# Designs tried in a protein design run: peptides against a protein of PDB entry 3V4O. Part 34

Target 1, 234 residues: chain A of PDB entry 3V4O
Amino acid sequence: DQPLAKDKVALLIGNMNYREHPKLKAPLVDVYELTNLLRQLDFKVVSLLDLTEYEMRNAVDEFLLLLDKGVYGLLYYAGHGYENFGNSFMVPVDAPNPYRSENCLCVQNILKLMQEKETGLNVFLLDMCRKRNDYDDTIPILDALKVTANIVFGYATCQGAEAFEIQHSGLANGIFMKFLKDRLLEDKKITVLLDEVAEDMGKCHLTKGKQALEIRSSLSEKRALTDPIQGTEY

## One batch from the design tools (peptide; made by RFdiffusion4, then SolubleMPNN)

Design b1_p11_6_s1 (from b1_p11_6, 6 letters changed)
Fold by OpenDDE base, seed 3:
Structure b1_p11_6_s1 (fold): chain B 234 residues (1-234), chain A 11 residues (1-11)
Amino acid sequence: as target 1 above (234 residues)
Amino acid sequence: ATTAVTGEIAA
């Protein structure tokens, strides 16, 4: 039986023009290309660039308002980030140097809130570094997650490692999006799709031994980004 | 200085 989405909503954030940290280039192109692809998949897409902490929190709040029972939610982030004790933190453009967890948005907290909306699918695509932030040793107390079996994390890099963009004279994709964009429209279970992206990344001479995709999932149903929206023709 | 959390690969 073909799974159906009540609706499909995506929030894409690309941070590149940091005030106190190195500037990035790839998020601009990556957000643009991903936006076009997700719209072809009938996602309602909100794409934002260079968000302050306040703006990021507002964007997430507005995103959550669009979620409801059975809705597919996708959060994409490209920018600076870190991972402490298994918690992923997205860094706003106005984050101080050094930044701490209170300056950043915790992805796992967002997941908890998405679960409260009883979403049909929760996809996180995180194109950020996953190195530990030595300037913040705080372990946040997080509420326990529910067992929803509808969660997929696509980490652009391995735990404790860095994510990269290609040095170009002009605009170019980040490493993750370079491979993701070639497969995103395929009608496959999202975890299978990401696994193929991981293989492509591993075979490329530019990325072999430098960056590897990590997939972390608890997905008990064959959910795909191509799944039709309930009430539409399919 | 804070370490960059996104690196660059030469083409």
Scores: peptide ipSAE 0.023, ipTM 0.638, DockQ to the pose 0.767; fails the geometry check
Fold by OpenDDE base, seed 2:
Structure b1_p11_6_s1 (fold): chain B 234 residues (1-234), chain A 11 residues (1-11)
Amino acid sequence: as target 1 above (234 residues)
Amino acid sequence: ATTAVTGEIAA
């Protein structure tokens, strides 16, 4: 049977105008284009730019309130970030220099809270660097995740590596979104879709050997972003 | 009828 979503909700965050860190450009256009695509897929989309720590935490809280049993949840983040001990940290625009985990939002903590909602699908698209933050000596202790088999991570870059945006005088996509946007509307299992995006990145001479997509998933069902919402007609 | 609530891009 065709998998159905109880509802589909997405939170998109693009941070670019940092106070104490290098400014970015790509998050603006990337969030905008992804918003339009997800709306075509009947997602309820909240798109926010340049969030402080307080605003980011509030946005995540509001996002979680929209999740429930069988709901598809998608979190997209574009901005500065880091990864320590397998934990991904999103950096707010008001983060100090240097920043630490207490200044940032841990993605795995958000996942834990999403699991408590008994969601049908949890998708994380993280367009950020994954380098170790040498200024953060904290060791996160996370509770064990439930075995929900409905989790997909799309990392714009490999572990320990950097994510890039195209340097242009005008607005341009980041490397990840450049390829993702061409396939996002395809009616395919989300992991298959991301795998094809990874191949596209690998074939392009501009990105080959520079940036590679990493997919981490535990998805036991053929769930796609195109899955219809229960009780709706398409 | 389907109700889709979407937030605009805000800064």
Scores: peptide ipSAE 0.015, ipTM 0.484, DockQ to the pose 0.023
Fold by OpenDDE base, seed 4:
Parts: C-alpha cells; sequence; structure tokens
Structure b1_p11_6_s1 (fold): chain B 234 residues (1-234), chain A 11 residues (1-11)
C-alpha cells in the first residue's frame, strides 16, 4: 500500500554569512543540492540563504501557509544553532553574540504549528550544532505536541555535539548533506533512509567519533519522500 | 564569548 501526499512542500534555509558569529560555507552548496533533489521528488521548494530573524520568521510563516491536511512538510536548516532542554534553535544571521532563544527560531514551535495544519508528514533536517547555549538560561515552556505519529527529525549530529562541514579550499558539502544526497531519492521509508545515511556517516573516517546522525521519529506509517502526490500518476 | 558551535573538519 502506497501512502499518498496531498502535496509536498519544503523550506530550505541556509545561514552562513553571520554578522556576529563565524561564517560558514557548506550551507550554500547544501541548500542548492538539496533543492535540486527535492524538486526531483516533486516537492515545492523554497530555498533561502542568509536570513535575518525577521526574514526567517516570515519564511516560516509563509511555509506554514503552504501546508494543509495531508501535505508533506519538510524543513531543512543549515547554520548555527543550539539545543537547550531538547529544543532546537536556529540562529539567524543577525543574531547577537551571545544569542538567546528570543533571537532564534525554535524548531519545536514550528512543529507545533505544522501539527495544527494536520500535515501528513513533518520532516526536519537540522544541520546545526546541538550544544547547549550556556548564555541562554531560559527554560522554554512549550505547549504539548499532538500525537500525530508523523514526525521525523534528522539531526546532523548527536545531542550536545557539534555539526561540521568539510573544510576545503572551495565549496563543499557539510558532513550531513554529503551522505544524505546519495540516498535522498531512494524509495524508502524516510526513517529507514536516514538510518542508512547514518551508517554511511559512521563508516567515514572523517566523522568517526566526531559526528553522528541522530534520528528521532514518531512515524507510524511507511511514508517516504518519494510518495506520490494524490491526483498525479506516476 | 563566541556562541557559535558549528565546526569544520579538515579533509
Amino acid sequence: as target 1 above (234 residues)
Amino acid sequence: ATTAVTGEIAA
């Protein structure tokens, strides 16, 4: 039995040109490559680079407007970030140093809003660090999430750890995208796909002991990014 | 103090 998506929408954000933080390189190529791949999967893709807090919030709002019942929503973020108390925070390029939660976008808040849209699948691919931000002592009080069993988090790194990009003379992928791009088009349950990516990363000498993919999911259906859009013939 | 935690790995 093949699950169907009502539609497939992706928001890709790559932040690299930070004002008050170290600049990154990988988000540029990673967003580009992921855009091409997701378009091959018939996703409607909005790809944005170097967003300020205001722009990021607007982008998320617009993304949410594209979501509806049964729609597959995918949020990809590459940039600086942190994780406090299990909440992931994406850092805008104009974030101060140090940044706090009030300066950042909380992924779990976005998830809550996606759940309100009754999406068919919520995928978060977060290529950001997950270290605790000691400069932010805010304990977030988040509303309880609904039990939708359609959530997949692909963290580029383990909790409390850093995500890395390969340092080359030219443009290069981040570690996560380096392996993800090789499998993204496979017709497999998204969690299975990510698990294979995790294994690939684990075999790489560059990342062994440094970065490991974490999959956090509550996905009760065999949903894949390759799932056809309802009303279309494949 | 820098709060950026995204690192780079030399190839």
Scores: peptide ipSAE 0.020, ipTM 0.610, DockQ to the pose 0.770
Fold by OpenDDE base, seed 5:
Structure b1_p11_6_s1 (fold): chain B 234 residues (1-234), chain A 11 residues (1-11)
Amino acid sequence: as target 1 above (234 residues)
Amino acid sequence: ATTAVTGEIAA
């Protein structure tokens, strides 16, 4: 009895041309690569680059409108970010220096909203640093999450650590996407797939001891990105 | 730089 998705929707955000922070290179390539892969998996994909705070919030709102009961939702973010008290914050390109939580989008708040949609699967792939932002002493009060057992976080790096892109002339994938793209099309439970990606990163001499994937999940069913969409022929 | 929240790794 194979799990079915009512639909599959992904929002991909790559921020690189920051106004008040160092510019990045990898998000452009990473979003492009991931877009192509997810479309092969029959995801409806919205891919956006260099979003201001206003644009990011609008993009998330539009993404949420596409979610409903049984829908698979995937949010990918590549850009600057930070993590305070276990909460992940995505940094818009127009964020001030220093930025605070009020300037950023809290991933856990988005998760809460996704839960309200009764989605079939919630996947977050966060390719950003997870270092503490010392300029933000705000302790966010988040709404309590309900038990949906359909949540998967793939953090490109460990808690408190940095995420890297390869220092190379021209454009290249970030470290996380370099390994993720090789396995993303595999018909495996998403947590198993990510675990294999984690092992690949760990074995690579470039990343060993420098960047490690963290998987955080509560997934009670064998859900895969390859799961067919209900009502379709496959 | 501490302001860079995405690092670069040498290839």
Scores: peptide ipSAE 0.027, ipTM 0.651, DockQ to the pose 0.644; fails the geometry check

Design b1_p11_6_s2 (from b1_p11_6, 7 letters changed)
Fold by OpenDDE base, seed 2:
Structure b1_p11_6_s2 (fold): chain B 234 residues (1-234), chain A 11 residues (1-11)
Amino acid sequence: as target 1 above (234 residues)
Amino acid sequence: STTAVTGEIEE
């Protein structure tokens, strides 16, 4: 019996034109391609580029308003970021140099709020660096998460490592999206799908030993991005 | 009221 989604909602954020940090290129193409793929999967997709802290917080708030019991929520982020003590921080384009946690959005806080909505599935695809920010020694105290068994994290890179873009004369994908886009439409459990993406990255001579995908999940049901929306026929 | 976000990718 195939699981059903009450609805499917995605927020995609690509930050590239930073004011006080190195500019990026890949988020433009990556967000665009992922938008098209998720729409083919009947996701309601909001895609935004180059968000300030204020705009990012507003986007997350609006995203949360679309979530409810049984809804599939997907958050994709491409841009600068860091990870301190297991917490992931997305960096807005207007973040100061150096940035601190109060200037950034904590992914785990968003997860907590998603859990309160009793979502059917929570997917985070984080295409950002995961190096520690030495300029921020704050230890975040987060509320305990509920046991919902519906959480999937796809990290574009290993803990403590960097994520890379494909260096090309023109616009090109980031490393993560290069492989993700080829499998995203497959009707497979999301963790299985991501595992196959990880293998593809590992086999490629361009990425072997350079960047590896990390999957962190607590998913007790066979849920896929291809799962039909309740009330629809496939 | 809600402040509109900018930089939206449109179809």
Scores: peptide ipSAE 0.016, ipTM 0.488, DockQ to the pose 0.034
Fold by OpenDDE base, seed 4:
Structure b1_p11_6_s2 (fold): chain B 234 residues (1-234), chain A 11 residues (1-11)
Amino acid sequence: as target 1 above (234 residues)
Amino acid sequence: STTAVTGEIEE
């Protein structure tokens, strides 16, 4: 009764060199390390850095083309972001200051499109701030999502809070990836895995009282990133 | 048809 993936596809986006916003450092390392880990899990990984709005939309479109019935889809984003009314917005590097929702990519819209592909698993790992953007008063009216029971959100931080980078002289992981990378290869249900990551973050003095992982999921099956691909013998 | 996306990590 081992769950199987039709295929495994991941899109990793790291935005750091913003034109009108503070530059970041961690996304470079985080995307690189996560790429290597996901490839060990037999994911087909597309890893991109410093995407404009146009490039991000194209990347998402291409990612969606790789999704189909039973495919595991994973979207990782590291960069600036915000959350308004429960909707997560990824900020492209060419976003204006201030940016609005029309300048950004809504994760929930991507999820909707993934659901239309009848994916086997939808995982979102969002390493971005979740503070409200006061300059965007738009209330997005999104179509109702289907009840697919195969959705997992791993937010690097809790609602209304910020995500942080480790302050070092050189490049270092963000807080989320620092802990995620140590457990990502474990053969566990993805929600259980993320819960353990959350506990690790909670025990660390760097993150205690500063940043906490939030898991939002509706996953009715024991799906793991380690699940084998159909037709492949291991 | 799609346009090429730039910024891929070379590994």
Scores: peptide ipSAE 0.017, ipTM 0.492, DockQ to the pose 0.035
Fold by OpenDDE base, seed 1:
Structure b1_p11_6_s2 (fold): chain B 234 residues (1-234), chain A 11 residues (1-11)
Amino acid sequence: as target 1 above (234 residues)
Amino acid sequence: STTAVTGEIEE
């Protein structure tokens, strides 16, 4: 009765060197560390940094091509972002100032496409701000999601709030990855794992009242990132 | 600014 993955595929995007927006530091380290961890979990990992809109769209397209029935798909994003009407938008490094939805990638659209692939698990780890973008008045009309009961969102911050990175003399993780990396290899249902990360983050004096992890899920099976790939033994 | 940006926290 152990859940099995047909395959496990992850796309990690870290945007730091924005042309028209404040530069970030944490995504470099965060993507690197997450890459190593996911590879230990036998994920096929594509890790990319500082993507333009064109490159991001291509990366997502290629990611989707690797998905199929029963495949675990994980999308991690670290960078600037916003959330309008419950839709999360990832901001490419070449986005104008101000950016709008047409300049960005909508996470919910990606989820819809992942559902069409009949994936076994869809995990989104979004380390970005979730504040409303007042310069974007577009109300997206998205197709209704299927009832697949295999969706997990880990938001680095709450709705309407900002995500932060630690100011350090050297390279340092963002707040989310700081705690996620300590738990990621645990053999636990992904929602349970993230809940523990949320508790760990909640104990951090640096982020109390400033940033809290939000978990949004519809996961009816005990699926973990540690689940073995079909045809393999551990 | 009304745009959403990632902030920094001092240790």
Scores: peptide ipSAE 0.021, ipTM 0.628, DockQ to the pose 0.786
Fold by OpenDDE base, seed 5:
Structure b1_p11_6_s2 (fold): chain B 234 residues (1-234), chain A 11 residues (1-11)
Amino acid sequence: as target 1 above (234 residues)
Amino acid sequence: STTAVTGEIEE
């Protein structure tokens, strides 16, 4: 009765060396650590750093090709981003200043494409700011999503707020990954796991009142990242 | 110019 994954595939993108925007530090460490953790969970992981718009679109396309009925798909992004009208946009390293929606990748569009693959689980972990981009007045027209009840969003910050990284002389995790990494291997429903991460973040004096995890989900089954892959139990 | 979307936090 335990849910099984047909396969488990993850795409991790960390953008830090922006050409026309402030450089970031945390994505490097965050992607590496998350890669190691997801591989321990038997995910097939593709990890990429500092992607241009062209490269990001190609990476997403290749990721989608690996998805099929019953496959668990996980997309992690760390970098600059924004949210307009409930739509999340990931910013490539070669995005102009200011950037607009046509320069960025819309997460909700990716979700739509994942739904067409009839995946078993769709997880988005977005470590980016969610402030409105005043330079982009485009209202995206998105196709209606299917009712698949297998969608989980983990936003590193609340709507309209910023995501932060710890400022050190050396390399350090972003705030979201600092707490996520401690619980990611737990055998729990993914929404429960993220809820515990949210509580941990809320107890931190550094982020209290400044950054809070938001979980948005429609998940009707007890799906976990630890779910075994079909056929491997024998 | 577009405002940076990620901020830094001091420990």
Scores: peptide ipSAE 0.022, ipTM 0.651, DockQ to the pose 0.788; fails the geometry check

Design b1_p11_6_s3 (from b1_p11_6, 7 letters changed)
Fold by OpenDDE base, seed 5:
Structure b1_p11_6_s3 (fold): chain B 234 residues (1-234), chain A 11 residues (1-11)
Amino acid sequence: as target 1 above (234 residues)
Amino acid sequence: MTTAVTGQIAE
């Protein structure tokens, strides 16, 4: 049986122009290219750049309102980030220096809220560093996740490592998007697709030994980003 | 001051 999506919704956030942290370049190109690709996959895409904490929280709230039973939800983030004790934190452009968890958005909290919507698929593509933030000793107490078996994380880098962008005078993709964009339209189970992206990244001389894609999933069904939206093929 | 959490790779 061909899996069907009730709808497909994506929120893409690219933070570059940080006030108190180094500015980035890749998120601009990455968000635009990913937007184009996801629209070809019939996703309803909201793409936003340089969001403050307030704006990021609002964007996530609005994104969640579009989710419902059977809907495919995809969250992409490119920007500064960190990971403490298995929790991923996205850093808004107005975050202080140093930033703490209270200044950032916890991805696992968003996942919890997505699960409450009974989505058909939850995909997180996190193009950010995963180093520990030594300035934040907070151990967040998160609500227990449900066993929904529809979760896929694509981390641009492995635990404790950095995500890189190509040092270029002009506009260029981040490393993760450089490889992801070549395969995103393929009709494959999302975990298989990401695994192939991981292999492509591993073959690149620029990233070998420096950046590796990590896939974390609990996906019990053959769900793909190419899955048709219910009611559109009849 | 926080260390930059995004790196750059030279081509």
Scores: peptide ipSAE 0.025, ipTM 0.643, DockQ to the pose 0.785; fails the geometry check
Fold by OpenDDE base, seed 1:
Structure b1_p11_6_s3 (fold): chain B 234 residues (1-234), chain A 11 residues (1-11)
Amino acid sequence: as target 1 above (234 residues)
Amino acid sequence: MTTAVTGQIAE
């Protein structure tokens, strides 16, 4: 009755030191804190910072190799990004200005590849802006996704909107991670957990009218990040 | 011109 994970694997990418775009600060702290939390949840975590296009693609490939039937896969990204026609694009640190889809990694393409691994759960936490890139008119033709009913997207912001980090004298979390970190260890269905994070974020006066968490899911089972790995006891 | 980017919120 209790959902079990065959294994739990997470890839965390934080891009902040862009060559041709504004530098960010929050990804450093966000990746670090999320890494620690996911490790407490027995995730195998690969956390990487400031990846070039080549490095990002390699990281994703390696991540996919760790996925298999029943494995929980979590991809977290913090950095610049955009969304065109419902497709999310993560921007590598060496992306040109302006960047195009061929310079970036498409999240939906990664999801398709994860589905081929017959994963037990696919979680995407995308702390990036979702504004349309007017300099990229490419319409990616992606294969239709399978109906796996195990997909959860946590977008740090709404479609067409920006994600923000708090400008502070010291290191600080992005808005999304600020609230996510307080609830991530809770034993709740992941969509319920994210919904609570969304409510917490909604109370933040700094982001009212500017940033709101969007949850998109087709999760038909009560799966949580706290679900035990098969053959393990806590 | 820079494309869509993550913004900053001043405290």
Scores: peptide ipSAE 0.023, ipTM 0.642, DockQ to the pose 0.832
Fold by OpenDDE base, seed 4:
Structure b1_p11_6_s3 (fold): chain B 234 residues (1-234), chain A 11 residues (1-11)
Amino acid sequence: as target 1 above (234 residues)
Amino acid sequence: MTTAVTGQIAE
């Protein structure tokens, strides 16, 4: 009954040092901490910081090459971003000001490609703003997704809202990672885990009325990040 | 111009 992963692969991207946009701080520590946690979960983790558009696209391509039937794929992104018409766009560090969709990476396009790999689980953890980019009026026409029932989105914030990092003299986690890291190793269905993270975040005085975790999922099986890899199960 | 997409919270 225990779901098994063929393999577990994660790509973590943290963009901070933007050339034409405000610099961020949290992605550095967030990527680092998440890397360590996912490796404890036997994920093969590629962690990258401050990627240009070219580098981001290459990283995603390489990530996709590691995916195959039954593989758990996890994409984490921390940085600037926006959401237009339900599509999430990750902003590379060399994006112009203003940036447009052609300068950014569309998460839903990545999901489509992951589905083509027949992955066992697709998890997206997006620590970025979800406000509309008024400078981009492009309506993306994306191919319809397959019905795979193995998709989980963890948005650090609600639709149309901003994600925040703690303003501190030193490096600190973003709000999302602050709570995620405390539960990530729990042996629970990933949606249940994220729901508990959402509750924890909701109790924080810093985020009340400002930031709330949104979970969007279509997950028909009790899959967890702790699921064993095939051949290693006991 | 596009402003900061990610905000900051002061403790």
Scores: peptide ipSAE 0.028, ipTM 0.652, DockQ to the pose 0.782; fails the geometry check
Fold by OpenDDE base, seed 2:
Structure b1_p11_6_s3 (fold): chain B 234 residues (1-234), chain A 11 residues (1-11)
Amino acid sequence: as target 1 above (234 residues)
Amino acid sequence: MTTAVTGQIAE
């Protein structure tokens, strides 16, 4: 039997115009293209650019309000970030230099809150750096996660590494989105889909030895982004 | 000082 989603909701955040950090270019195009693709998959998509800490927290809160039992939730982030002790931190555009955990949003905290909603699927697509922030020595203590077996992380880069965008005279995709967009509409289990994206990245001469996709998942069901919404005909 | 969090690749 094909899995059904109660609903499908996505929050896309692209941060580019940082006040105290290097500006980025790729998130603009990446968020736009991903928005169009997810809408074709009948996701309710909220796409936001250049969010302050306050705005990011509010966006996440509103996103969580749309989640409920059986709902598919997808969070995409493109921007500056870091990873300390296995925890991913998204950096708002108004973050100070240097930024610390209290200035940023912890992805694992968001996951915890999503689990409380009894969602059908939790997908995180993180197009950000995963290097340690040496200016933040805080050790986050997170509550233990529930065993929901419905979690998928797609990291644009491997642990401890950087994510890249393509330098072009105009606007162009980041490396991750360059390959993701070609497969996103495929009717496949989300982990299988991401695995194929990883292989595509590995075959490209531009990314070989530079950037590799990491997939971390606990997904016990064959759930896909193409899964129909309950009560709809496809 | 800003930690490097994003790299760039030329086409």
Scores: peptide ipSAE 0.024, ipTM 0.644, DockQ to the pose 0.756

